# Peptides against a protein of PDB entry 6TME, part 134

Target 1, 324 residues: chain A of PDB entry 6TME
Amino acid sequence: NRLKRAYIALQAWKKAFYSDPFNTAANWVGPDVCSYKGVFCAPALDDPSVLVVAGIDLNHADIAGYLPPELGLLTDVALFHVNSNRFCGVIPKSLSKLTLMYEFDVSNNRFVGPFPTVALSWPSLKFLDIRYNDFEGKLPPEIFDKDLDAIFLNNNRFESTIPETIGKSTASVVTFAHNKFSGCIPKTIGQMKNLNEIVFIGNNLSGCLPNEIGSLNNVTVFDASSNGFVGSLPSTLSGLANVEQMDFSYNKFTGFVTDNICKLPKLSNFTFSYNFFNGEAQSCVPGSSQEKQFDDTSNCLQNRPNQKSAKECLPVVSRPVDCS
Target 2, 324 residues: chain A of PDB entry 6TME as posed
Amino acid sequence: NRLKRAYIALQAWKKAFYSDPFNTAANWVGPDVCSYKGVFCAPALDDPSVLVVAGIDLNHADIFGYLPPELGLLTDVALFHVNSNRFCGVIPKSLSKLTLMYEFDVSNNRFVGPFPTVALSWPSLKFLDIRYNDFEGKLPPEIFDKDLDAIFLNNNRFESTIPETIGKSTASVVTFAHNKFSGCIPKTIGQMKNLNEIVFIGNNLSGCLPNEIGSLNNVTVFDASSNGFVGSLPSTLSGLANVEQMDFSYNKFTGFVTDNICKLPKLSNFTFSYNFFNGEAQSCVPGSSQEKQFDDTSNCLQNRPNQKSAKECLPVVSRPVDCS

## One batch from the design tools (peptide; made by RFdiffusion4, then SolubleMPNN)

Design b2_p17_1_s1 (from b2_p17_1, 11 letters changed)
Fold by OpenDDE base, seed 1:
Structure b2_p17_1_s1 (fold): chain B 324 residues (1-324), chain A 17 residues (1-17)
Amino acid sequence: as target 1 above (324 residues)
Amino acid sequence: SDEERQKQLLESIYSKY
């Protein structure tokens, strides 16, 4: 019965294909769904003597089509990987029936609509990748209440502010890059206890960086480039004991870049170019270290090459933002 | 436990990749 339901679902999906350039679904014929290309079976959790469809992997199949509601019949699926296709439309709400969902990867497709809230219904979800789509609107705060290991949201059309609940996230990797997020980074960010990599690149974020960023002692990658951040870099950034890649370029930062930041023990690349910094410690100067790479291009630094003109700097530097 | 069983299921799937 379970494989019969899977058959119905998979045949409905095949019918929903507009284009299958690699003829991936050519062998999707007959009741033996476990032999279907991209379909993986395993013993059922509740009965090891029964085989069920436990995984879908159609990555890089370049399939055009949509996800029909019949996919909700794949109730035993724990891994759903269909990245790098041309699937369009919305994620079916019927997928809420896939209660074993563990990894959900629909990245690099043409999905539209709001955040797929069906992902919030999966109690065992650990991996969520919806990047490189056309999802829009605000993020539901509840996404960060889930015990996810990775959250990939980059390259979509998300807007509004980053939820305060971000501090509750247990994810080691979170990407916000290339969306339309606005507002400040929540102070609760410092509570992300498992965070290793966070990327804010290319949004409309603004305000001062919260001091609480310095509490992220396990972060190895922190990229906040191409936003509208203002003020000085928090002195608490000296607490980033494991940061390797740090990028604050293309913002509106001012003030002095200090030794305690540039001398971070694991720092390999620190880019703070295209801001309005008016001073830097000697340890921050590009070429000052063999182990670290710095970029101070296009700031308001004295006696450094490739800086902004006085005309451009003066209006900003003379009116520094107080983040206190 | 259910978690252990799920792990086994996932490992079974991953072995096919």
Scores: peptide ipSAE 0.028, ipTM 0.723, DockQ to the pose 0.027
Fold by OpenDDE base, seed 4:
Structure b2_p17_1_s1 (fold): chain B 324 residues (1-324), chain A 17 residues (1-17)
Amino acid sequence: as target 1 above (324 residues)
Amino acid sequence: SDEERQKQLLESIYSKY
């Protein structure tokens, strides 16, 4: 009996709660699991005459606890939303039994350990949100082999390089922000055919930006700020026909910011402050457009306010990194 | 199809929100 299994799972979970400040699980009593707050039932896919637990929504419940292995008994769950709680520990491997998993949101919790590889076992997963946790270690390359629509990894403790497989991703939104990723952005990034938003903010990424970024025709948000990128901005960035928000601030970029970038047709905000750019086109000057906002603060630009001193600029500008 | 059934399931769940 599926509901019986669900009962076992949910009761085990309730027992795993350390704190339930809103008494969310107060009504988690008795066999009628479909009446449980945050538990949603639906007809089973394989037998519409049978009700199963198809969804969990405990978002914003501020529950402290952990995910017990018994959650693996919730085999019919397609939506698992438990963000903004205080769940700790690791994601149970037993969740591999949840083969219908479609949206998995455990963001804003206190999960630790390596990337939850159990997510890789879900064949139908489309939405993965594990942001604002303490996941660590290497991001498995296989994550980008999955047909995901969204991948939220930001605000964790992930390390190592971004997998080359990123180019295989079909996700429209990918966030890497505020981790410990290092190395270069893979050249394969240009193959992300559905990408709309990608955020690299606040990592340890370095090297030159790959020219292939310019192939991201559908990207509307590209934020690579607060990293260690060097060299000039790729001329191929002129290909970002739909970019609206672009941020390269707080890096070590050099060279000239060109018209073909600043005149991108959909560009609304372009921030390239806190770099070592030694020139910019007139179209890049803040205030030059009413429709576009630019920030060129703290570069090595001549005749512009709030620039770095010659002492700061000269050592870097005189030794430009060749990205060719 | 399985896809259609899954869609129906998801819609059913979302309708409860």
Scores: peptide ipSAE 0.062, ipTM 0.760, DockQ to the pose 0.027
Fold by OpenDDE base, seed 5:
Structure b2_p17_1_s1 (fold): chain B 324 residues (1-324), chain A 17 residues (1-17)
Amino acid sequence: as target 1 above (324 residues)
Amino acid sequence: SDEERQKQLLESIYSKY
């Protein structure tokens, strides 16, 4: 019965293919769905004597098409990996029936619409990758209430603010890069106890960096480049004991880049170029260390090469933003 | 447990890659 339902689902999906350049679904014929290319079967969790479709892997198949609602019949699927295709449309709500979903990767496709809220219905979801699509609208706050290990949202069309619930996230990796997020980074960010990597690149974020960033003692990668951040770097950044890669470039930061930041023990790369910093410690100067790489290009630093003109600097530097 | 079974299921799938 379960395999019959799977057959119906998979045949409906095949019918929904507009193009299959590698003939991935060429063998999707007949009732033996477990032999289908990209379909993986395993014993059912509730009955080991029953074989069910447990996983889909169509990564890099370059398939054009959409996800039909019949995919909801694949109720035993725990792994759904279909990245690097040309699937379009929306993620079907019928996928809510896939209660065993553990890893959901639809990255590098042409999906549209709002955030696929069906992902929030999966109680056991640990991995969510929806990057490189055309998802739009607001990010639901509830996404960070889920016990996810990784959240990949980059390269979409998400708008509005980052939810304050981010502090509840247990994810080690979170990417917001290349969206249309706006507003401030929530102060609750410091509560992300398992965070290792967070990327905000290329959004419309603004305001001051919250002091609470310094509480991210496990973070190894912090990239906030290409936004509209203002003010000075928080002194609490000295608390980033494990940060290796830090990028604040292409913002509107002002003030002094301190020794406490540049001497972070595990810091390998620190880029703060294309801002309005008016001073830096000697430890921040590019070439000052063999172990660390710095970039101070295009700031308002005295006696440094490749800096902004006084004309560009004075209007900004003379009006520092108070982040207190 | 169901969690353990799920882990086994996932491992079995990954072994096919």
Scores: peptide ipSAE 0.028, ipTM 0.724, DockQ to the pose 0.027
Fold by OpenDDE base, seed 3:
Structure b2_p17_1_s1 (fold): chain B 324 residues (1-324), chain A 17 residues (1-17)
Amino acid sequence: as target 1 above (324 residues)
Amino acid sequence: SDEERQKQLLESIYSKY
């Protein structure tokens, strides 16, 4: 019975394929759905004697098509991996019936529309990857109320501000990169208790960095490059005891880069190039350490190579933004 | 727990790779 529903769903999906270059669905014939390429069956949680479709893996199949509403009949699916295809349209709301959804990866496709709010309806979701699509609009604050391990949002068309609820996130990895997010990083960011990697690259974020970033003692990667951040680096960054990769390049930062930041114990790479820093500690100078790599290119530093001209620096350095 | 059962289910799927 459950496999019959799966058959209906999968056949509907096959009909929704415009192109299947690798003939992935060529064997999607007949009632034995568990033999379908990319379809994985497992014993049902409620009855181990019953086989159900528990996973879909069509990664890298280059399939063109859309997700039909009949996919909602795959009620036992916990893993849905269809990255690196050419699926278009929207994520159907009928997927709300997939209450066991654990990992949802639709990255590297042609999906459009607002954030797929159906993902918020899945109580057991741990992994959400919607990167490299054309999703647009605001990010629902509720996304960070979910107990996710990873949230990949990069390379989309999301706009507006980052929700204050970010502090509630239990995710270890969060990517915002290459969207159209604006405004300040919320001060609540310091409350992300499990955060290891966070990436803000290539947005329209602005304002001062919140002091609360220094509370992220487990973060190993912090990349805020290619934004519009201003002011000095928070002194509280000295609290990033485990940071290995840190990038503040291509912003409008000013002030002095201190020893307390450059001497962070786990720091391997620190890039603060293409800003308006007017001073740096000796420990921040590229080549000063064999264990650490620094890039201070294109700042307003004295007696350093490849810096901005006085003409470029003076109007910015003379008017430092007060972040206090 | 249901979570553990879910994990086992996932592991069974991964074992096919």
Scores: peptide ipSAE 0.022, ipTM 0.675, DockQ to the pose 0.028; fails the geometry check

Design b2_p17_1_s2 (from b2_p17_1, 8 letters changed)
Fold by OpenDDE base, seed 2:
Structure b2_p17_1_s2 (fold): chain B 324 residues (1-324), chain A 17 residues (1-17)
Amino acid sequence: as target 1 above (324 residues)
Amino acid sequence: SREEEEKKLLESIYSKY
């Protein structure tokens, strides 16, 4: 009996709650699991006459606890949303039995350990949100082999390099922000066919930006701020026909910011502040357009306000990094 | 497909945000 298995799982989970401030699980009593708050039942895919637990929604419940291995008995669950709680520990490997998993949101919790590799075992997964946790270690390259629409990894403790497999991703949104990623952005990034938004904010990324970024024709948001990038901006950035928001601030970029970048047709905001740029085109000057916002603060620009001193600029500008 | 219909139904019941 599938509902009996669900009952066992849900009762085990209730026992794993340390705190339930909104009494969300107060009605989690008795065999009628479909009446449980945050539990959603639907006809089974294999037998429409059988009712099964198909979804869990405990978003914003502020529940403290952990995920017990008995959750692996919820084999019919396709939607698992438990964001904005205080769940701790690791994601149970027993969740590999949830072969119908479609959306998995455990964001805004206190999960720890390595990347939850159980997510890679779900063949139909489309949405993965693990942001705002304490996941650590390397990002498995296989994550980008998944047919995901969105990959939210931001605000964790991931380290090492971004996998070369990133180019295989079909995701429209990918966030790496506020981790400990290092190394260069892979050249394969230009192969991300469906990419609309990518965010690298606040990592330890370095090197030159790959020219292949210019192949991201559908990107609307590109944020590489607060890293250690060097060299000039690639001339191929002129290919970003749909970019609206672009941020390169708080890096170590040098060289000249060109008209071809600042005149991008959909560009709304372009922030390149807190770098070592030594020149900019007139089209890049803040206030030059009513439709576009620019920030050139704290560079090495002549005749512009709020720039770095000659003492700060000279050591960097005189030794430009060749990205060729 | 039945799977797609079920996913849509579940999405309608569930508040993602």
Scores: peptide ipSAE 0.014, ipTM 0.474, DockQ to the pose 0.031; fails the geometry check
Fold by OpenDDE base, seed 3:
Structure b2_p17_1_s2 (fold): chain B 324 residues (1-324), chain A 17 residues (1-17)
Amino acid sequence: as target 1 above (324 residues)
Amino acid sequence: SREEEEKKLLESIYSKY
């Protein structure tokens, strides 16, 4: 009996709670698991006459505990949302049995260890949110081979390079922010055909921006701020026909910010502050447009306020990185 | 602040789903 298995799993999970400040699991008593708070039943896909546990929603429950291996008995779960808790430990490998997993949100918890590779075993996964945890190590390249709509990885301890397989991703939103990623952005990034929003904020990324970024014609948000990028902005950025929010601040960029970038048709906000740009087009000047907001603070621009000193600028501007 | 703007952006991204 599927509900019996679910009962075993949920009771094991209740026992794995160290703290339940809102008494979320107080009604987790008896065989009627479909009445449990945060447990949602639906007709089974293979037999509509049978009710199964199809979803878990314990968002914002502030529960302290861990995920026991018995959760692998929840084989009919397609939606697993447990964000904003204090769950610790690792994601159980037994969750590989949840072959219907569609949305997996364990964000805002205290999970540790490597990337939860069990997520790669779910053939129907569309949404993955593991942000605001303590996951560490390398990002498996296979994550981008999956047909995901969204990938949230931000605020973890991931390191190493971004896999070149990123170009295979069908995701519309990808966040890498606030990790320890290093190296260059892969040139394959331009192949992300469905990309709308990508965020690289606060990593150790470096090198030149790949020209292929300009192929991201559907991107509306591109944030590469707070990294170690060098060189000039690619001229191909003029191809970002739908970009609304663009941020290159807090890098080591040099060169001239061109009209072709600042006149992008959908551009609303463009921040390129805290770099070493030595020139900008008139269209890039803050206050030049009522429709667009620019920030050119702390560059090497002449006749602009709040710029770096000559002492800070000269060593960098005089030695431009050739990205060709 | 930079931090506030970043949080706002991340929240905006997440709110779409």
Scores: peptide ipSAE 0.015, ipTM 0.475, DockQ to the pose 0.773; fails the geometry check
Fold by OpenDDE base, seed 5:
Structure b2_p17_1_s2 (fold): chain B 324 residues (1-324), chain A 17 residues (1-17)
Amino acid sequence: as target 1 above (324 residues)
Amino acid sequence: SREEEEKKLLESIYSKY
């Protein structure tokens, strides 16, 4: 019965393919769905004597099509990996029936519409990758209430502010890059207890960096480049004991880049180029360290190469934003 | 390029999973 439902779902999906360049679904014929390319069966959790479709892997198949509502019949699927295809449309609400969903990867497709709220209905979801799509609108705050290990949102059309609930996230990696997020980074960011990597690249974020970033003791990658951040770097960044990669380039930062930041013990790359910094410690100078790489290009630094003109610097540097 | 570096970083993050 469960495999029959899977057959119906998979045949409906095959019919929803507009193009299958690699003939991935060529063998999707007959009732033996467990033999289908990209379909993986396993014993059911509730009855080990019954085989069920537990996983889908169609990664890199270049399939054009859409996800039909009949996919909701794949109720035993825990792994759904369909990245690097040309699937379009929306994520079906019928996928709410896939209560065992553990890893959901629809990245690098042509999906549209708002955030797929059906993902919020999956109680066991640990991995969410929806990057490189055309999802739009606001990010639901509830995403960070989920016990996710990884959240990939980059390269979409998400707008509005980053939810304050971000501090509740247990994720080790979160990507916001290349969206249209605006406003400030929430102060609650410092409460992300398991955070290792966070990327804000290429948004419309603004304001001062919250001091609470310095509470991210386990962060190894922090990239806030290509935004509209202002003010000085928080002195609390000296608390980033494990940061290896840090990028603040292409913002509107001012002030002095301190020794306490540039001497962070595990720092390997620190890019603060294309800002309005008017001073840096000797430890921040490119070439000052063999173990660390720095880029101070296009700031307002004295006696450094490739800096902005006085004409460009003066209007900004003379009116520093007070972040206190 | 900057874009390439950003892409590499994102891919590096992804590769952990």
Scores: peptide ipSAE 0.015, ipTM 0.492, DockQ to the pose 0.892
Fold by OpenDDE base, seed 1:
Order: sequence, then structure tokens, then C-alpha cells
Structure b2_p17_1_s2 (fold): chain B 324 residues (1-324), chain A 17 residues (1-17)
Amino acid sequence: as target 1 above (324 residues)
Amino acid sequence: SREEEEKKLLESIYSKY
């Protein structure tokens, strides 16, 4: 009996709660698991006459505890949303039995350990949100081989390089922000055919931006701020026909910011402050357009306010990095 | 829509930066 298995799993989970401030599990009593708060039942896909636990939603419950291995008995769960809790420990490997997993959201918790590789075992997974945790180590390259629509990795402890397999991703949104990623952005990034939004904020990324970024014609948001990028902006960025939000601030970029970038047709906000740019086109000047917002603060621009001193600029500007 | 939710999530990241 599927509901009996679900009962065992849910009772084990209730026992694994250290604190339930909102008494979310107060009604988790008896065999009628479909009446449990945050538990959603639906007809089974293989037998519409059978009711199964298809979803969990414990978002914003502030529950402290861990995920027990008995959760692997919830074999019919396709939606697992437990964000904004205080769950700790690791994601149980037993969740590999949840072969219908479609959306997995464990964001805003206290999970630790390496990337939860159990997520790679789910053949139908489309949405992965593990942001705002303490996951660490390398990102497995295989994550980008999956047919995911969204990948949220931000605000963790991931390190090492971004996998070259990123170009295989079918995701429309990918966040790397506020981790410890290092190295260059892979050139394969230009192959992300469905990409709309990508965020690299606040990592240790370095090197030149790959020219292949310009192939991301469907990107609306590109944020690479707060890294260690060097060199000039690729001229191929003129290919970002749909970019609305672009941020390169707090890097070590040099060179000239061109008209071809600042005149992008959908560009609403372009921030390139806190770099070492030594020139900009008139179209890049803040206030030059009513439709576009620019920030050129703290660069090496002549005849602009709030720029770096010559003493700070000269050592960097005089030694430009060749990205060719 | 899911796309709208994704956008909201990204916006939330920017607000926390």
C-alpha cells in the first residue's frame, strides 16, 4: 500500500523534527496522510484509481530537523518544496527512489556536504533549487547534462571551476552567485541554447570573458559582478540582442566600453562600475539616455566624476591584458 | 508562470547583494 509507505515516511520525518514553531506537523496523526498539512495527494500516474502522495510543501515552516532515510518511501512524490526551514544534515541517498521527482526545492536551509548527487538520479527533474545552504566542493559536471529548466546554486560553498559541460545545459536560468567558484567562464557557455538568465555574482572567477557569450541571443540577464575578470569586454557582446540587465561591476576590466554594447536594443541597466576602464562611448555615459541606466563609477575614465586616481589607474591601465 | 517565478527568484538574489 503506497499510502501506508507514505505514512511510515511522514511519521519518521515528524520524529526527525527538533522544532516545529508553527505546529505544522500537529495534524500528522493517523493513516489519512492526505489530510496532513503540507502533504498533497493525487491520482497515481500508473493507476488513476489509487491516491498517492504526489507533493510536499513545507515552505516557510521554520522547522528544525533533518531528512530521515525513510523519506525514500515517498516514491510517488514529484514536487518536494521545503524551503525556508532549518533542516540540517545531508540529503538522503534514499531519495533516489523518488523517480518521479520534478521539482526539488530545499533552498534556505542548513544542509551541508557535497553536491547532492541524488539529484542526478532523477530522470524527470526540471527544477533544482539548493540555494542558501552550506553545500560544498566541486559541482558535478553531470548536472548540466540533465534536461533542467532551472538550476539555483547561489549562496553555498561550492568551489573549483565551472564545468565545461555548462554548454550542454537546457536551463533558462542558472545561478552561481555567492560561492567560491574559480577559473574562467567556459567557452562552451555560448552553446546554452535556452539560457535567459545567468548570474555569477560574488565568486573568484577570473581571466577574460569568452567571446562566445555573444552567442547568448536569448539572455535577458547577465551578471558577472564581483569577480576577478580582466581584459576588455568582448566585442561579440553586441550579439546580446535581448539583454536587459547587464552587470560587470567590481572586476578588473580594462579598455574601452563601446557603442555596440551600450546601444544594445533591449538594454535597460548596464553597470560597469569599479573597474579600470579607460574610455567609454558617449552612449555609455550615465544620463545619455532616458531609457537606459548606466553606472561608470570608479573607473579610469577621463573627464568623468567619481573615478579612480591616476596613481591607482596607471599601474593597471598601462599593462592591459591581451585576451586575444 | 514558472518563468515568472524564476525571474522573481533572480530578483531576490539581486536584492540581497
Scores: peptide ipSAE 0.013, ipTM 0.476, DockQ to the pose 0.126; fails the geometry check

